# Peptides against a protein of PDB entry 6IDX, part 4

Target 1, 380 residues: chain A of PDB entry 6IDX
Amino acid sequence: KELAKLSADVTFATEFINMDGIIVLTRLVESGTKLLSHYSEMLAFTLTAFLELMDHGIVSWDMVSITFIKQIAGYVSQPMVDVSILQRSLAILESMVLNSQSLYQKIAEEITVGQLISHLQVSNQEIQTYAIALINALFLKAPEDKRQDMANAFAQKHLRSIILNHVIRGNRPIKTEMAHQLYVLQVLTFNLLEERMMTKMDPNDQAQRDIIFELRRIAFDAESDPSNAPGSGTEKRKAMYTKDYKMLGFTNHINPAMDFTQTPPGMLALDNMLYLAKVHQDTYIRIVLENSSREDKHECPFGRSAIELTKMLCEILQVGELPNEGRNDYHPMFFTHDRAFEELFGICIQLLNKTWKEMRATAEDFNKVMQVVREQITRA

## One batch from the design tools (peptide; made by RFdiffusion4, then SolubleMPNN)

Design b1_p8_2_s3 (from b1_p8_2 with A2P L6R)
Fold by OpenDDE base, seed 2:
Structure b1_p8_2_s3 (fold): chain B 380 residues (1-380), chain A 8 residues (1-8)
Amino acid sequence: as target 1 above (380 residues)
Amino acid sequence: TPPISRAF
């Protein structure tokens, strides 16, 4: 107990480390010896002293043995452990993952996100905070292949549902530390959009061009069976499609694929348009047809607007940026929907279309409308 | 509540 308290002092820590004191603490954990009266209390103080000593940055985390890692991971994976041991074990695992890629690899073999989700179903907000912090650390340090696997729809849906029901809708106010971890999880989740945001459309890719053609079909031929995709259109059909792409509000009416070669937002804008057209078809058709029937130069160009809005949403949500220390601004709505980014796009494109009408905008006012819409989104 | 949370 006194050792744990004194370990917070840098002068004491330096002398204790110079006496190999930290090695004695690690060996005590590694031994797993339950034979002592008050074992749980002694172990909790040992883990506290170990954390406080390591927080001085005097000793490398790579000094930690595989036996020590297995003991700490064992305290987190066991269904019945003392709360004081669990809390310190979560914090130690987080620090190990953040400070060493070699320790990350070993920890990722010993512990699953599913085991950590069980620690979110408790009333103790400190345990919940350290559990999310460790999930965030594992997500941040995962290689790209494993990061996408952690991001699968099933794992995300379950994690989001548990966070929503047991943390956000809990009977306790959210503390600053928990709000920060929810912010970090939100940023790391939106960074999964970075690949699509930075993917340029290939204008020669037929599958990508077929998505643009499907947007045209849904807007103008909604009663037509997709099986009647007419083969290589005659010159008259090419001229008809150029008119349709103009009515859709693409900048390049001849080859709309060229509008998706700019990164950001690249292919992510096309994904949002397709989502709107498939999931909110009535809203999509209404927006397109309402503007396509205008000959007064007050038409809102849907295609251009959707691209620039997608880019704006990526900037607002800081897609591709690392989480900032001291930020705690998380959005509960992103825990309510599996496709929260695309749903946000669907709300914001309706807001943009409304704002365009209210401003009586023309194509020359485009940047001014986007500025007003940005202010509306960021003040809502 | 952050602004974007009122859109839903």
Scores: peptide ipSAE 0.009, ipTM 0.509, DockQ to the pose 0.033
Fold by OpenDDE base, seed 5:
Structure b1_p8_2_s3 (fold): chain B 380 residues (1-380), chain A 8 residues (1-8)
Amino acid sequence: as target 1 above (380 residues)
Amino acid sequence: TPPISRAF
């Protein structure tokens, strides 16, 4: 207890470290010897002293043994561990993950996100905070392949549901520390969109071109009996598609693939358009047809609007940016849906289409409409 | 709360 208190002092820490004091503390953890009266209290103070000593940055985190890591991971994975031991163990694992890529690899083998989710189902907000902090650390330090696996995992749906129900909708005020960890998790989750945001469309990729063709099909062929497409020659078909791509509001109505070569938002805009067309088909068809029937120069160009809106949403959500210290602004809505970004896009594209009509906008007003829409999205 | 946060 006294050691844990003194370990916060840098002068004491330096002398204690120089006397191999950290090695003594690590050996106490590694021994796992439950034979002492008050073992849990002694261990909690040992872990506190260890953390406080390591936080001075005098000793590399890489000094810890695999046995130490396994013991700390064991305190997180075992049921009915003392709350004080669990808190310190989560904090130690977070610090190890943040400070060493070698330790990240070892910890990621010993601990699953599923084990950490169990610590979110408790009434203790401090435990919940440390559990989210460790999830955030693991997510931040994961290589791209593992980040995508963490994103696609059933664990992420479950994690969002558990956070929503046990943290956000909990009967307790959210503390600043928890609000920060929820912000960090939100930022890291949206950073998974960065790859698609920075992926250029290849205009020669037939599979990507078939997605644009599917957008046309959903908008214009949904009422047409597939039997009555007259065998009009390849040129009449190309001219028809050029008209359809103009009605869809692509900037390049001859080759819409060219509109997706700009990064950001690259292919992410096409993903949003396809999601809207498949999941909210009636809304998509309505937006397209309402504008395709206009000959008054007040048509809202859906394709261009979808691209620029996707870019705007990426900017507002800080896609590809690292989380900032001291920020605590998280959006509870992003924990309500698996495809929250695409659903947000679907709401915002309707808002854009409404705002365009209300402003009686033309193509010259496009940037003004986008500014008004940005303000409407960002105003609390 | 932005109007959008009421739509979710």
Scores: peptide ipSAE 0.008, ipTM 0.497, DockQ to the pose 0.027
Fold by OpenDDE base, seed 1:
Structure b1_p8_2_s3 (fold): chain B 380 residues (1-380), chain A 8 residues (1-8)
Amino acid sequence: as target 1 above (380 residues)
Amino acid sequence: TPPISRAF
């Protein structure tokens, strides 16, 4: 107890480390010796002293043994561990993952996200906070291949459901520390969109072109009997599609694929448009047709608007950026839906269309509308 | 992110 308190002092820590004191603490954990009447309390103070000593950055985290890692992971994985030991063990694992890629690899073999999710189902918000922090550390340090595996749709859905029900909808106010970890988890989740955001459309890829054609079909052919595709020559069809792509509000109405060659938002904008068209078809058709029938220069260009809105949402959500220290702004909405980004896009594109109408905007006002929409989104 | 260890 006294050691744990003194270990917060850098002068004491330096001298204690110089005396191999940290090695003694690691050996106490490694030994697992339950023979003492106050073992749990002693262990909790040992782990506290170890954390405080390591937080000075004097000793590399790579000094810890695999036996030590297994003992700490064991305290997190076992169902009947003292709360004080569990909290400190989660914090030690977090620090190990954050400070060493070698330790990350070892910890990722000893602990599962499923075990960490079990620690979210408790009434103790501190344990919940440390469990989310360790999940966040594991996501942050995961190699790209393993990050996709951790992003397993079932694990993500289950994690979000547990956080929503046991943390966000809990009968207790969210503390600052928990709000920060929820923010971090949100940022790391949206960083999975970075690949699509940075993927350029290939204008020669037929499968990608077929998606743009499907957007046209959903907007304009939904009432046309597929039997009445007029057998008029290939050139008349191309001229018809050019008109349709203009009505869809693409900048390049001859080859809409060119509008998706800019990164960001690249293919992510096309994914959002396709999601809107398939999941919210009535909303999509309404937005397109309301603007395609206008001859008054007050048409909102859907295609251009959807691309620039996707880019704006990526900027607001900091897609591809590391989470900032001291930020606590998490959105509960992102824990309520599996496709929360695309649902946000679907809300924001309706807001954009409404704002465009209210402003009586023209194509020259496009950037002003986008600025007003940005302010509306960031104040919500 | 700083380790939550500082919250102890």
Scores: peptide ipSAE 0.006, ipTM 0.445, DockQ to the pose 0.162
Fold by OpenDDE base, seed 4:
Structure b1_p8_2_s3 (fold): chain B 380 residues (1-380), chain A 8 residues (1-8)
Amino acid sequence: as target 1 above (380 residues)
Amino acid sequence: TPPISRAF
């Protein structure tokens, strides 16, 4: 207890570290001494002293043994651990993950996100906060392939559900620290969209062009089997498609693929448009047809609007940015759906289309409409 | 505050 308190002092820490004191603490944990397991308070103070000593940055985190990591991970993975030990063990693992890629690899082998999710089902918001913080650390330090796997895994769906039910919908006010960790998790989750946001469409890629063609098909030919496109001459078809791409509100009516060559938002805008067209087909068709039938110059250009809205949403959600300190603005809606970004796009594109009508906007008012829509989204 | 808050 006294050691744990003194370890916060840099002068004491320097002297204690010079005496190999930190090695003694690590060995006490490593020994798994039945004494430390019987005296939860003594173990909790040992772990506190270890954390406070390491926080001075005098000793590299890489000094810790695999046995120490296994003991700490064991305290997190055991169903009946003292809350004080659990909290400190989560904090130690978080610090290890953040400070060493070698320790991250070892920890990622010893613990699962599923085990950490179990600590979210408790009534203690501090434990919940440290568990999310460790999940965020693991997510941040994971290789790109593993980050995508973590995001797509059943674990993320379960994580979102547990956060929603046990944290957000809990009968307790969310503390600033928890709100920050939820914000961090949100930012890290949306950063997985960065690749698509920065991917330029290749106008020569047939598969990507077929997506644009599918958008046209869904909007205008919903009852037509794609097999029965009659052999009418290539030029008449190109002219017909140019009209359809104009009605879809693309800037480049001749080659809509060119509208997706600018990054951001690149291909992510096309992904959102396709998601809307496939998942919310009636909404998509309605938006397109309402604007395609207008002769009054008040048509809302869907294609252009979808691209600029996707870019705006990326800016609002900080896609491609690291989480900022002191931010705590998380949106509960992102924990309600697996495809939350695309669903947000689907809500916001309807809002944009409504706002365009209410403003009686023309193509000249486009930027003003987008500014009003930005204000509406950021106030929600 | 968890250490992550300081790593950004």
Scores: peptide ipSAE 0.005, ipTM 0.462, DockQ to the pose 0.501

Design b1_p8_2_s4 (from b1_p8_2 with F8R)
Fold by OpenDDE base, seed 2:
Structure b1_p8_2_s4 (fold): chain B 380 residues (1-380), chain A 8 residues (1-8)
Amino acid sequence: as target 1 above (380 residues)
Amino acid sequence: TAPISLAR
């Protein structure tokens, strides 16, 4: 207890480390000494002293043995552990993951996200915070292949549901530390969109071109009586499609694929358009047809608007950026929906279309409308 | 991210 208190002082820590004191503490944990296991308070103070000593940055985390890692991981994986030991064990694992890639690899073999989710189903917000912090550390340090696996829709859905029900909708106010960890998790989750945001459309890829054709089909062929058999020649069909792509509001109405060659937002904009067209078909058709029937130059170009809105949402959500230590602004909405980014896009594209009408905008006002919409989204 | 300080 006294050692744990004194270990916060850098002068004491330096002298204690110079006396091999940290090696003694690690060996006490590694030995699984019956003394420490029977006295939960002594173990909790040993782990506190270890963490406080390591926080001075005098000793490398790479000094930690595999036996020590297994003991700490064991305390997190055990169903009945003292709360004080669990908190310190989660914090030590977080620190190990953040400070050493070699320790990350070893910890990722010993602990699953599923085991950490169990620590979210408690009334103790501190345990919940340390559990999310360790999930965030594992997610941040994961190689790209494993990061996508951690992003598996089922694991994410379950994690989001547990966070929503046990943390956000909990009977206790969210503390600043928890709000920060929810922000970090949100940023790391949106960074999964970075690949699609930076993927250029290939204008020669037929599968990608078929998505653009499907957007046209949903907008214009859904109301066409099936009796108009597509019997007229290939050239008349190309000319009809050019008109349809103009009515869809693509900048390049001859070859709409060219609008998706700019990154950001690349293919992510096409994903959002397709989601809107399939999941919110009535909203999509309404937005397209309301603007396609206008001859007054006040038509809102859906294709251009959807691309620039996707880019704007990526900028607002800081897609591809690392989490900032001083931020705690998380959006509860992103824990309520599996496709929260696409749903946000669907809300914001309706807001954009409304704002365009209210401003009586033309194509020259496009940037002004986008600025007003940005202010509306960031104030909401 | 600094580890959540156990310093209470």
Scores: peptide ipSAE 0.007, ipTM 0.474, DockQ to the pose 0.141
Fold by OpenDDE base, seed 4:
Structure b1_p8_2_s4 (fold): chain B 380 residues (1-380), chain A 8 residues (1-8)
Amino acid sequence: as target 1 above (380 residues)
Amino acid sequence: TAPISLAR
């Protein structure tokens, strides 16, 4: 207990480390000694002293043995561990993951997100916070392939559901620390959109062009069988499609693929448009046809609006940026749906279309409408 | 207020 308190002092920590004191603490934990397991309080103070000593940055986290990692991971995986030991063990694992890629690899082999979800199903918000913090650390330090797997996994759907039901709806006020960890998880989840946001459309990729054609088909040919592949369209068919792409509100009516070559938002805008068209088809068709039938120069260009809105949402959500210290602004909506960004887009595109009509906007007012919509989204 | 409030 006294050691744990003194370990917060840098002068004491330096001298204690110089006397190999940290090696003694690690060996005590590694030995799994029936002594420390029988004296939960002594173990909790040992782990506290270890963490406080390491927080000075005097010793590299890479000094930690695999036996120590397994012992700490063992405390997190045991259902009947003391709360104080569990808290310190989660904090130690978080620090290890954040400070060493080598330790991340070892910890990722010993602990799964599924095991950490069990620590969210408790009434203790401190345990929940440390568990989310470790999940966030693992997610932040994961290679891109593993991050995508973690995001798509059943574990993430379950994680969102558990967070929603046991944390956000959990009959307790959300503390600042928990709000920060929820913000971090939100940011890390949105950073998975960065690849698509920075992916340029290839105007020569037929599969990508077929998506644009599908947007046209859904809007204008709702009764037509998709089996009518756009064969080498006669000049009349090309002229028809150019008219349709104009009515869809693309900037390049001849080759709409060119509108998706700008990054950001690149292909992410096309993903949002396709999601809207498939999942919210009636809303999509309504927005497109309402504007395509106008002859009054007050038509809202859907394609251009969808692209610029996607870019704006990426800017507002800071897609591709690291989580900022001291931010606590999380949105419960992002824990309610798997496709929360696309659903947000679907809400915001309707808001944009409404705002355009209310302003009686023309194409010259486009930037003014976008500014008003930005203010509406950021105040919501 | 959550952006969801604007769609109602």
Scores: peptide ipSAE 0.007, ipTM 0.539, DockQ to the pose 0.024; fails the geometry check
Fold by OpenDDE base, seed 3:
Structure b1_p8_2_s4 (fold): chain B 380 residues (1-380), chain A 8 residues (1-8)
Amino acid sequence: as target 1 above (380 residues)
Amino acid sequence: TAPISLAR
């Protein structure tokens, strides 16, 4: 207890480290010897002293043994551990992951996100915070392949549900530290959109073009049996499609695929449009048809608007940026929906269409409408 | 707080 208190002092820490004191603490953990009366209290203070000593940055985190890592990971994976030991063990693992790629690799073999989710199902917000912090650290330090696996894991849906039910909807006010970790998790989750945001459409890829055809079909042919596509000549079809792409509000009416060659938002805009068209079909059809039936130059170009809105949302959500230490602005809706970005897009595209009408905007007012919509989204 | 206010 006294050692743990004194370890916060840099002068004491320096002298204690120079005396190999940290090696003694690590060996106490490594031994796993439960033989002492008050072992749990002693271990909690040992881990506190270790953490405080390491936080001075005098000793590299790479000094720790595999045995030490396994013991700390063991305290986190055990169902019945003292809360004080668990909290310090989570903090130590977080610090290890953040400070060393070698330690990250070892820890990522010993601990799963699924094990950390169990520590979110508690009333202790500090344990919850350290568990999310460790998840965030593991996600931040993961190589791209493993980050995608963490993204695709059923664990993310489950993680979001657990966070929503046990943290956000918990009976306790969210502290600043927890709000920051929720913000970090949100940013790291949206950074998975960066690949799609930076993916250019290939105008010659037929499969990608078929998505644009599907957007057209959903908007204009939703009542037509696909079997009755009139055998009208290829030229009449091209002219028809050009008209339909104009009504969809694409900038390039001849080849809408060209509108998705700009990155950002690249293919992510097309993904959002397709999601809206499939999941919120009535909303999509309403927006498209309402604007396509206008001859008064007050039509809101859906395709252009969807692309620029996707780009704007990426900028607002800082897609591709690292989380900032001073930020704690998380959005609870991102824990309520599996496809929260696409759902946000679906809300914001309706807001954009409303704002466009209220402003009586023309194509010349496009940038002004987008600025008003940005302010509305950022203030809400 | 923003998107929840817009979803209401």
Scores: peptide ipSAE 0.008, ipTM 0.543, DockQ to the pose 0.027; fails the geometry check
Fold by OpenDDE base, seed 1:
Formats: sequence, C-alpha cells, structure tokens
Structure b1_p8_2_s4 (fold): chain B 380 residues (1-380), chain A 8 residues (1-8)
Amino acid sequence: as target 1 above (380 residues)
Amino acid sequence: TAPISLAR
C-alpha cells in the first residue's frame, strides 16, 4: 500500500527501479503465490505499484516475461477476480499493448475481444472504461488485415450493442474517461474508411464503371419495363447516358468516373452513393428526380454534392487521424448501426438537399451551401 | 429540428 503510493513519485520510482524493485514486483505476480491471508489486497497494491513505476517511462515494457503476461491476462479472462485486480490488470494490458508490438502479439494470443465484452456487462463504469480502453489499444495496434477482420467480426456488432445498452443507455452519467474511450473507439472505427477514401477510381475499370451505371439504372430505369430498351444504335444510347449523368449531377457527365479520381474522398463517395441507392432507394430516387426535373438553374447536383459531402464528413469525423487525447465527444448513433457512416451520409445528403432548396441555391452558391451544411452538421 | 435526429 505504501509502495503503491510512493511509486507515483518519480524520485522514489527512480531509486526503487535502480534497486531492481520492478523485477521483485513482477516475480511476485509471476509466482501466483496465494499463501497470504490478504493476497488479493497485496496483489492489487503490487499491480498499482507496478503500473505507477512503469508510467514513469524509465523501464521498457519489453522487460516483462511471458509468465507475467499470462498471469495478468489470466486475471482478465478468469471469472470471479477481485474488481481491484481486474481494473489494474486491464490497465497493465492496455499499457503493454500501446507500448510494445511484441507484447501486443503475445496479449492478442492470450485474450479475446469476447472476453473483454463480458467486462462491459457490469455496473462498474471504471471496469467498463478500462475494458474499452484495452479494446481500443488492441484495435489501434492490430495489423491492417486484422483491423478489418475485427471490424467485420460478429464481435463488433455485439460490442456496439453491449456499449449501447450497458454504457450509453445505462442509468449512470458517463464520466469523462468513458466518453473519451467511446470517442477513441468511434475514431478508430471510422479510420477503417481511410483506404476507400484514398482509393482513386480507375476510369478504365469496367466493374467500377458498372457501379455508376447501376446508380443511373436505379434512378431512371426503375419504372422502365426492360422490354422498352430501344434497340436504337450505340450512339443514341451513349447520348442518353450522358444526359442521365448530367441529371445525376456529375461534374464530368461524359465520364462520371473522373469525378472519383480525386482523393479524398475517392471511392468512398461512390460507396456512399451506392449504399443510399440500394438501402434508401426511395430517398435516392426522390433526391435525383426532384433535381433532374428542374429547369430553373436551382437543381442540386447530386453527384457533386455526394462527393463533397463525403469529403466533408471525413474531415468532420477526422478519418485517417489518430484520436486526440483531449476529446471526449462521441455520437451515440454510431453505436446503433453497422454502417453508421453511410447512414450519416444518407441523413446529411437529405439535409444538404433541403438546405439547397431553402437557400434557393444555384451552382454558383455550391460552396456557400456546403459551409452552411457543415455548420449544421457540426452543431448537431 | 434536424440536429435532434442525429442524437436519437
């Protein structure tokens, strides 16, 4: 207890470390020796002292043994552990993951996100916070291939549901630390969009062009009997498509693929447009047709608007940026849906279309509309 | 009216 208190002092920590004090503490954990009547209390203080000593950055986290890692992981994965030991064990695992890629690999073999989700189902918000913090650390340090797998896993749907039900909709106020971890998880989740945001469309890729053609088909052919595809020559068909791409509000109505060659938002804008067209088809068709039928120069260019809105949302959500330590602003809606970014896009594109009408905007007002929409989104 | 829908 006294050691744990003194370990927060850098002068004491330096002297204690110079006396191999950390090695003594690690050996106490490694031994697992339950011989003392107050073992749990002693262990909790040992883990506190260890964490406080390591937080000074005097000793590398790589000094810890595999036996130590297994003991700490054991306190997190085993049922009926003392809450004080569990909290400190979660914090130690987080610090190990954050400070060493070698330790991350070892820890990722010993614990699962599923085990950590069980610690979210408790009433103790401190345990919940440390469990999310460790999940965030594992997510941050995961290789690119594994991050995508973690995001797509049933574990993420379950994680979001558990966070929503046991943390966000809990009967307790969310503390600053928990709000920060929810923010971090949100940022890390949206960073999975970075690849698509930075992927340029290849104008020569037929499969990517077929997506643009599908957007046109959904907007304009949904009511057309496929039997009435007039067998009129390839040129009339090309001229028809050029008109349709103009009505869709692409900047390059001859070759809409060119509008997706700029990064950001690259292919992510096309993904959002396709999601809207498939999942919210009525909303998509309404937005497109309402603007395509206008002859008054007050048409909102859907294609251009969707691209610039996607870029704006990436900027607002800081896609591709690391979480900021000073931020705790998270949006509960991102825990309610698997495709929360695309749903946000679907809400915001309707807001944009409404704002465009209210402003009686023309193509010259485009940037002004986007600024107003940005303010509306960021104040929401 | 629109901001309230993002928080719900």
Scores: peptide ipSAE 0.006, ipTM 0.507, DockQ to the pose 0.025

